Peptides against a protein of PDB entry 4CIC. Designs and how they scored, part 222

Target 1, 148 residues: chain A of PDB entry 4CIC
Amino acid sequence: KVSTKGHYGVQAMFDLAQHFGEGPVSLKSIAERQGLSEPYLEQLIAVLRKAGLVKSVRGAQGGYILAREPRDIKVGDIIRVLEGPIAPVESVSQDDPEHSLKFDFSVTKSVWEKVKKSIEEVLDSITLADMLKDAEEAQMAQGYMYYI
Target 2, 147 residues: chain B of PDB entry 4CIC
Amino acid sequence: KVSTKGHYGVQAMFDLAQHFGEGPVSLKSIAERQGLSEPYLEQLIAVLRKAGLVKSVRGAQGGYILAREPRDIKVGDIIRVLEGPIAPVESVSQDDPEHSLKFDFSVTKSVWEKVKKSIEEVLDSITLADMLKDAEEAQMAQGYMYY

## One batch from the design tools (peptide; made by RFdiffusion4, then SolubleMPNN)

Design b2_p28_6_s3 (from b2_p28_6, 18 letters changed)
Fold by OpenDDE base, seed 5:
Structure b2_p28_6_s3 (fold): chain B 148 residues (1-148), chain C 147 residues (1-147), chain A 28 residues (1-28)
Amino acid sequence: as target 1 above (148 residues)
Amino acid sequence: as target 2 above (147 residues)
Amino acid sequence: DRREEEERRQREQELLDEGEIIELVADD
């Protein structure tokens, strides 16, 4: 499962992609458009910046921009940065060593590995550019429904 | 992510599949073989029984059996019974309605729907019979490495 | 107001911490 952090992170990155080439956008504006709290977004953006997916621009017209073109950022890249490696099974917290799911059962492990691989393939196949295209197509389809 | 409950549930169901046709298996024996606590297994089996995936047999040689043939039980069926619908994003607990991830952003929702579909396709493509076959093949491969 | 904001912040942090992590095993 993708966490709330991953979900909101993808939303924030998508907002930045929509404004790519227009210059820096303020965190406040992103938060308002995406329905996120500004403090929460600040935490997400800090992680994304450290990972080199986002750049901070200082000054009166400062804010944030994508560090790379939307076509060069996969959804999988965003998720890996925010959540770490894609695990198909919840890691039982390290604090209970006895309930460390000894995934020692080779066959069940193989099932979860297949799930993991499938998720990775999907997320790595989708770029922010693909998401932009999908949004444009959806808007055009809605526009056509108003004219029919 | 599959929960610990889902993971152990699949293990328990797989153990029952390995003994399918041999008669009822005790929870104790399943727990020992799979490294599960017996009380935890009792809870899992109760849910699986209610869903009609497992049957309880009473008597001196009582225990549990698969309610259907291994080929007729998908991993996806087990997961749906134990965890509910496969959700690609963690459902923020219903109790905080304000942080209900308004998946209202149509584009991001579509990404997660694609992930969901992919997971469902994988889990629905694997039966307990497939898992049995994979286990047999793995054992044979290990046997050949010793020769 | 301040207490509600702190409780909200704690809940947001708990939600952040409880996020199910999907681990990609890096092929070494």
Scores: peptide ipSAE 0.049, ipTM 0.759, DockQ to the pose 0.076; fails the geometry check
Fold by OpenDDE base, seed 2:
Structure b2_p28_6_s3 (fold): chain B 148 residues (1-148), chain C 147 residues (1-147), chain A 28 residues (1-28)
Amino acid sequence: as target 1 above (148 residues)
Amino acid sequence: as target 2 above (147 residues)
Amino acid sequence: DRREEEERRQREQELLDEGEIIELVADD
């Protein structure tokens, strides 16, 4: 499960990737482009900054930049920062004794671990650079549809 | 993420797989073995039955059986029945214009589609028969630690 | 205005905290 937080976090990071090397981007501009509220984005960026994925730049052209090159930031890194470890199954809260997974059946656990591993592998295989490339290819494909 | 419903559904189906060929299993016995409430299990079994994954047997030795062989039931089949289609991202309800994923940025969507596909591939690669085999291997490994 | 902003902020915080687990499964 990717949370809304994870989804918007990836969008915000992708926006920063699109502007990587162009200098700091204002939160307002990111919010406008990504359809996010500025206050919500401020919270996301604060978490991402604390994790060292983004840097704040002060001054007249202040804003945020990626702390690393887009190729050095995996989608998995973003998700882990925003959502924590990928949990394959919602931990049934220990507090509902009637629904307590008392029998953590080793076999069912192994199924969910496989799912977790698969998700991690996918998210760790995709960098912001890969996303940039995909976006460029998509734009090129759309451009060719107008010329035919 | 697999819901609690999906998790318990897989456990219940696995319990039925362990008893496949032995006749019908009572919901009470499944509930006891799997640590589930009987009323909750009744709801799960009703859905699984409607989907044709389990059959009810009437009589003195009544209960439930798998409708197919364990090798013919994928974990993915169980999850799809209980949880519906694996959605990579919950569609932010169209109704909140402020949080509407208006810019369903094609690229971010593609990331989640890849995640979805990967999950589906994993869940469709695991059958109840595979789970039975894994359980047997785990029991054998535990048995050898005692000798 | 202030109450609506606070309620919006609380909802946004709840959305952040609850992290609407985009259930890979569509809730019915």
Scores: peptide ipSAE 0.025, ipTM 0.756, DockQ to the pose 0.055; fails the geometry check
Fold by OpenDDE base, seed 1:
Structure b2_p28_6_s3 (fold): chain B 148 residues (1-148), chain C 147 residues (1-147), chain A 28 residues (1-28)
Amino acid sequence: as target 1 above (148 residues)
Amino acid sequence: as target 2 above (147 residues)
Amino acid sequence: DRREEEERRQREQELLDEGEIIELVADD
């Protein structure tokens, strides 16, 4: 399950990517466009800013911008910042101290490590630039459907 | 994070795979070998039985067996039975009713669908027979280190 | 003893029910 935090974080970062080069975007405008609560977005953006993925711009036309180009921000980078390491296998043993895996069953651990690796590979293969391209392609496809 | 349920479910099924062809295995013996609580294992095995992955054998030497050969049981099958659909994207919208995704942002959804597909492909590529083979290889490697 | 076992079973069931497969993120 992708966490709500991860989902909204990617959504907010994508909104900033769509406005990249246009100047700072207000949190209010992001919240409105993405259907997020502004207070929740404030928390997310604070974490993203601290991690250096977003920059704050002060002033009357202040707000937030991506700290790097969309091509230089992977979805995996966003998720790791918001949620920590992707699917840490080690957390399975920590969450149930009473059912502490007495036996580190190496074979079962290897299954979960393969899953983790696969997730990481997917998320690290997708940039905000890739998402922008996908959005443009989807809009063009919809535009052509209305002309037919 | 893999759920404890999924983890223990795979572990229990793997134990049954190791004993495939030897007859019924008691839940107590599985619990002891795998470091699981017997009551927890009883709950897991009930679900697995209902799904037709495990069979119950009655009698003095009763217990549980795999319902199919280890090669015919994917890890993905076990996980889907215990936890439902792997990483349902739809659950992200349901868990925060206050932050109901007002906008089904198609592009973000596509990212999570790609993740889901990747997970499914991995879990469906691994059978209990593959796990048995990996265990044998690991044991041989350890045995060779002692010599 | 019985109450503690029932509470343990309930906690185990909650853990079973909370079993969303791959929580990509542990809520720390």
Scores: peptide ipSAE 0.030, ipTM 0.743, DockQ to the pose 0.326; fails the geometry check
Fold by OpenDDE base, seed 3:
Order: structure tokens, then sequence, then C-alpha cells
Structure b2_p28_6_s3 (fold): chain B 148 residues (1-148), chain C 147 residues (1-147), chain A 28 residues (1-28)
């Protein structure tokens, strides 16, 4: 599962991708377009900035930009930055130490590793550029539905 | 991500698969072999029973058995029973309604749907019989290392 | 005003911290 943090992070990064080359985008504008709270977005963007996925631009028309081209940012990169390594099984040790997975049977572990690998492959196969293309195609499809 | 419930559920079901055809297995024995608490396992097995994946056998030598052959039980079936539908994104609505995902952008949704699909495909491709085979192969490989 | 803003920030941080735990929470 992707956390809310991961979800909103991808949304924010996608918004920045849509405006790539147009200059800095304000957090306020991102928050408004993506339906995010501005304070929450500030925290997300700070993490993304620290990881080098976005850059802060200072000044009256300051804001944020992607640090790399949309084609060079995978969804998997965003998720790893925000959530860390993709874990297929939730570590119980954090919520209930008494119910910690004491028995990691090798066969069951292999199942979860397969799941992990599959998730990673999917997320690493999708770039922000791919998402932009998908959005354009969706808009065109909607436009054609209005003319039919 | 698979919850602890899902993880332990798969372990318990796998234990039952290993003993399939040998008769009923006690919860105590499953708990001991799989390193699970017996009370926790009772809760898990109740859900699995209600879903028709396991059967309770009453009597002095009673316990639980798989309701179907190991080849007819997918890991995905177990997870769906224990966790419900595989959700690629955690719903925030449960912890903070004010921070609920109000904006489900279609493109981002499509990304998560792809993730969901991939997880489902993997879990539905693995049966308890496949797991049994993998376990046997692993044991044989370990046996060859001792020679 | 400042206290409410700090409490809001703390709640947001808690939500962020809680969001780090990808729990398969079943939607009720």
Amino acid sequence: as target 1 above (148 residues)
Amino acid sequence: as target 2 above (147 residues)
Amino acid sequence: DRREEEERRQREQELLDEGEIIELVADD
C-alpha cells in the first residue's frame, strides 16, 4: 500500500511536471489545484527538496520546480523518497512489539519478496513524463466525447 | 503492503496445507510451529472458517483442516478474506477525516490501479500447492548442502 | 493564534509520521 504521504507526494510532483518549463510554481497554487492543505504540502515538498527531486526558487515569483526533467523522475523514486524502501509486509514491530513477526518462514518470505519486486517494477516503469502523456490522452478523449 | 494479519494468515494456511490429508490439526500445534500466539490464531482461523477456507472438526482429535485442496487456494484468496480488497493506497479517511483524499486525480489513480493489478496478479498466481513445492525444493537444497 | 498554529503543525506532523506506516487499513 502507498500511504497518503506517497499519494499526495506523487500528486504534487505531477503538478510540478505539468508546469515544467513555465517557471516556479507556488505551493499555494499546487495546493489549490491538487486539493491539498498548504501546510501539509510544505512538509512534503521539504522532503522532496532534500532528496533533490525539487528545487526551491526564491523571490517574488518564487516557488518550486522539478529538479530534473519529468522523464528522469520515476514514480518509484518519489515513493522511495517519501516512504523509504518498499516493504511488502508491514513490520508489526512498530505497533505491537509483542506480536512481532518472530517466525519468518522462508517460503512465506519469498511470497512477499515477489510482491515487493512486482510493485517496484511497476513504479519504476512509470515516469512523470508517462503520467503527462496519459493526462493529455485523457483530455483528448474527453474532448472527443463532447464532439460526438 | 500486507498486514500482519495477512502474513500470519498465510502462514497458518500454509501450515494446514503441509498437513493436508493427515486429518485435523490443533490450533495449538499450528501456533507452536508458526510462532503465533494461540489467541491470535483463534481470531484468524475464525475469519478463515467463516470464509470457507478452513473447516473445523469437532471431537477429541478435532481441529482444523483446509476446506479445499492446496492447489485450489490462492494466496490472493487468503489475503482478500483477511484484508478485504487489495487497496493500493491507504485511505486516510479513517485516521483523519479532514485529511481525507478529497482529490483523486484520474492520472494518479491510474498509477495506483496499476500497482493494485500487479499485486493481485502475483498473489493470484501463487497457490498453497506452489508454496508446498517451494518448501520441498528448499529442503532438498539444504539436504544437498549437507552432503 | 500562535498556539493554534503550533498545535496544527504538530497534528500535521503526527499525520505525516503516521502516514509513514503503510498500514493495510481495510476501508470500513
Scores: peptide ipSAE 0.022, ipTM 0.733, DockQ to the pose 0.068; fails the geometry check

Design b2_p28_6_s4 (from b2_p28_6, 18 letters changed)
Fold by OpenDDE base, seed 4:
Structure b2_p28_6_s4 (fold): chain B 148 residues (1-148), chain C 147 residues (1-147), chain A 28 residues (1-28)
Amino acid sequence: as target 1 above (148 residues)
Amino acid sequence: as target 2 above (147 residues)
Amino acid sequence: MEREREEQERREQAFRDSGDIIELVPDE
């Protein structure tokens, strides 16, 4: 499962991609458009900036920009930065610490590794540029529905 | 993400698959082999039984068996029974109800739907019979390393 | 300097760990 952090991080990065080339975007404007709290977004952006996916611009018209072109940022890159390695199984450690017998049954492990690989392949196959294209196609499709 | 419940459920079902055709297996024996608590396994088996993946056998040599052949049980079937529908993103609703703006941005939703589909395809492509085969191949490979 | 870095890393780790795993309930 992608965490709330990963979900909102992808939304925030997509917002920055939509404004790529238009200059710095304020956290307030991103928060308003994406329905995020500004303090929460500040934490997300701090992590993304440290990872080199976002740049801060100082000044009166300061804010944030993508550090790379949308085509050079995979969804998988965003998720790995925010959540760490994609784990298909939640670490058993939280609920019952006593019964965390990591029986690393090799066959069961291989199932989860296949799931992990599949998730990684999907997320690494989608760039912010692909998301921009999908958004444009969706808008065109909606525009045609209003003219019928 | 697969929960602890899904993980241990697959382990328990795999144990039953390894003993398929040998008769009923006790919960105690499964718990010991898989490193599970017996009370936790009782809860898992109750759900799996209700879903028709496991059968209970009564008597002195009673216990549990797979309700179907290992080839007819997908890992995806086990996970769906134990965890419900495979959700690639957990629901935002628990922490801040006010900021649970389900901004169902169609594009972001599409990303997670692609992830969901990919997970489902993988889990539905693996049967308990495939897992049995993989275990046999792994044992053969280990046996050849010691010679 | 080193303590502040460790505290920042701890806050970043706590923020990574505080990611509640959210179940997407499919809208039936």
Scores: peptide ipSAE 0.087, ipTM 0.788, DockQ to the pose 0.037; fails the geometry check
Fold by OpenDDE base, seed 5:
Structure b2_p28_6_s4 (fold): chain B 148 residues (1-148), chain C 147 residues (1-147), chain A 28 residues (1-28)
Amino acid sequence: as target 1 above (148 residues)
Amino acid sequence: as target 2 above (147 residues)
Amino acid sequence: MEREREEQERREQAFRDSGDIIELVPDE
């Protein structure tokens, strides 16, 4: 499962991709367009900036830009930065040490590894550029539906 | 993400698959082999039974058996029974209505739907029979390493 | 400066930790 952080992180990065080449975008404007709280977005952007996916621009027209072209940012890269390694199973809170018989059942582990791999492959196959293209195609399709 | 419930559910079902055709297995024996608490296993088995994946057998040698052959039970079936529909994104608890601007951003939704589909395809491609085969192959490979 | 950085790093870590960490079993 992708956390809310991953979800909103992808939305914020997608907003920056839509404005790529237009100059710096304010956090306020991103928050308003994406329906995010500004404080939450500040935390997301801080992590993304530290990872080198976003750049901060100072000044009166300051804000944030993508650090790389949309085609060079995978959804998987965003998720890994925000959530860490993609794992398929929620960690059981280890709080009961006695019954943590890590039955390292190799076969069950292999099932979850296959799931992990599939998620990684999907997320690594989608770039912000692909998302931009999909958005344009959807908008064109809607436009055609109004002219028929 | 598979919850602990899904994880342990698959383990319990796999244990039952290993004993398929040998008769009923006690919850105690499953719990011991799989490192599960018996009360937790009782809850899992109750759900699995209600879904028709497991049968209860009454008597002195009573216990549980798979309701179907291992080849007819997908991992995806087990997960759907225990966790519901495979969701790639945790449902943001709808409880804060004000900031739930469901930006139903169609494109972001499409990304998560692709992830969902991929997970479903993987889990639906793996049966308990496949898991049994993998276990046998692993055991054989270990046996050859000691010679 | 260092204390603010450590506090920010702790907040960032808490933020990462509050994400559904899908822990993969550490490769031993």
Scores: peptide ipSAE 0.081, ipTM 0.784, DockQ to the pose 0.046; fails the geometry check
Fold by OpenDDE base, seed 3:
Structure b2_p28_6_s4 (fold): chain B 148 residues (1-148), chain C 147 residues (1-147), chain A 28 residues (1-28)
Amino acid sequence: as target 1 above (148 residues)
Amino acid sequence: as target 2 above (147 residues)
Amino acid sequence: MEREREEQERREQAFRDSGDIIELVPDE
C-alpha cells in the first residue's frame, strides 16, 4: 500500500516534472496546482530533497527543481524515499507482543514476496517521463473530443 | 499493502486447507498451530464465515471447515473479504480535511490503478491448492537435505 | 434480536475500521 504521503509525493514530483527546464517552481505554486497544503508539501519536499530527488534553488525567483531528468526518476524511487522499502504486508511493530508475526510460515511469506515483487516491477517500470507522456496523450485525446 | 488481518486470514485459511477432508478443525487448534490469539481468530473466522469461505460445524467435534475446495479459493478472494477491495493507496480518512485526496490527477490515478491491477493479478493467480502444493514441495526439499 | 445484530454489525465494522483500512480511492 502507498500512503497518502506516497501519493502526494508522486503528485508533487510530477508537477516538478511538468515544469522541468522552466526554472525553479515555488512550493506555493505546486500546492495550488496540486491541491496540497503548503505546510504538508514543505515536509514532503524536505524528504525528497534529502534523498537527492529535488534541488532547492535560492533567490527571489527561488524554489525547487528536479535533481535529475524525468526519465531518470522512477515512481518506485519516489515511493522508496517516502515510504521506505515496499512491503506488501504491514509490519506489525514488534512492540505489540500480541501481534508478533511469530509464525512466518514459509508459504505465506512466499505469497507476500510475489506481491512485493509485482509492485516493485510496476513502480520501477514507470518514470516521470512516462507520466508526462501519458498526460500529453490524455490532453490530446480530450482536445480531439472537443473537435468532434 | 495487506494488513495483518489479511496476513493472518490467509494463514488461517491455509491451515483449514491443510486439513481439508479431515473434518472440522477447532479454532483452538488453528490458533495454536498458526500462532494466533484465539479471540483474534474468532473475529477473523466470523468474517470469513459470513462471506461463505468457511463453514461452522456444530457438535462436540465441531469446528470450522473450508466452504469450498482449496482450488476454488484464491488468495485474492480471502483478501477482498477481509480487507475489502484491493487498494494500492491507503485512503486517509475523509475526516481530516487537510488530507482529502481532492485532486485525483488522472495520471497519478493511472499509476495506482496499474499497481492495483498487478496486485490483483498476483493474488488471483494463487489458490489455496497452489499453496498446499508449494508447502509439499518445500517439505520434500527439506527432506532431501537431510539425506 | 435486531439491536443485537446491529451491535454485532457495528462491532464487525469497527473491527474492519480498526484494521489499517486501505480505503480505496473513493469510487466516484
Scores: peptide ipSAE 0.070, ipTM 0.780, DockQ to the pose 0.223; fails the geometry check
Fold by OpenDDE base, seed 2:
Structure b2_p28_6_s4 (fold): chain B 148 residues (1-148), chain C 147 residues (1-147), chain A 28 residues (1-28)
Amino acid sequence: as target 1 above (148 residues)
Amino acid sequence: as target 2 above (147 residues)
Amino acid sequence: MEREREEQERREQAFRDSGDIIELVPDE
């Protein structure tokens, strides 16, 4: 499950990627650009920092930076940090405690495992650098549409 | 999201697939085999029936059957019926109304669209017939371990 | 110090758990 948390986490990390190499970015500025509440962003950043994806920089121009280059951060890494293991099959069994999945049919489990694996593969195939590139391409495409 | 509903829906459909060609299966028997409550299964089957994936058969040997052959029912079809569009990116945007995703950044959306597409491709690549085959293979593998 | 850390960890966990989870696959 990519939660809103995962979604916003990826947005926040992408914002930091866009500013990578420009120095520390304030949480306020990220919040403003990404349309996030500052308190919510603080929580996200705290988790991301603890996981070593983000670094806090102290000082007058303090803020946050990516701890690694955008090419070295997969979307899957962000999601795993924020949400834990990508879509473990097991939660479907627990959410309806009254309907104990007595029959964990190996076959149905295998379907969800395949889905999980596919999601992981996709998310692990996308880096923040790929996202930056896609953004640039989209901006260029928009720019060309204004000139035609 | 494959919810519990999706999971149990696939289980119920798989049970019906295992009995495909054997005639109608009672909800009670499905519930017993799949460890589902009969009332819950009734709700699932109602949705699946409305979507045309399951047929109700009336009579003394009445019950439910798959409306199509197992090979013609994708897991993706079941999930779409039960849960709607597979992982709609839109649900992420709508679930926090207070945090209006003012910046529907096309790029982040594209990530989720790629994920969605991948999920759809996987679920659409698996039929109930594939699941039946996998079950047979698993049973054979277990049978060979006992000899 | 230790209590504050545990409380922070609990808050972090609660925050992980509070996300509107788009359940793609059920958690075990």
Scores: peptide ipSAE 0.047, ipTM 0.782, DockQ to the pose 0.070; fails the geometry check

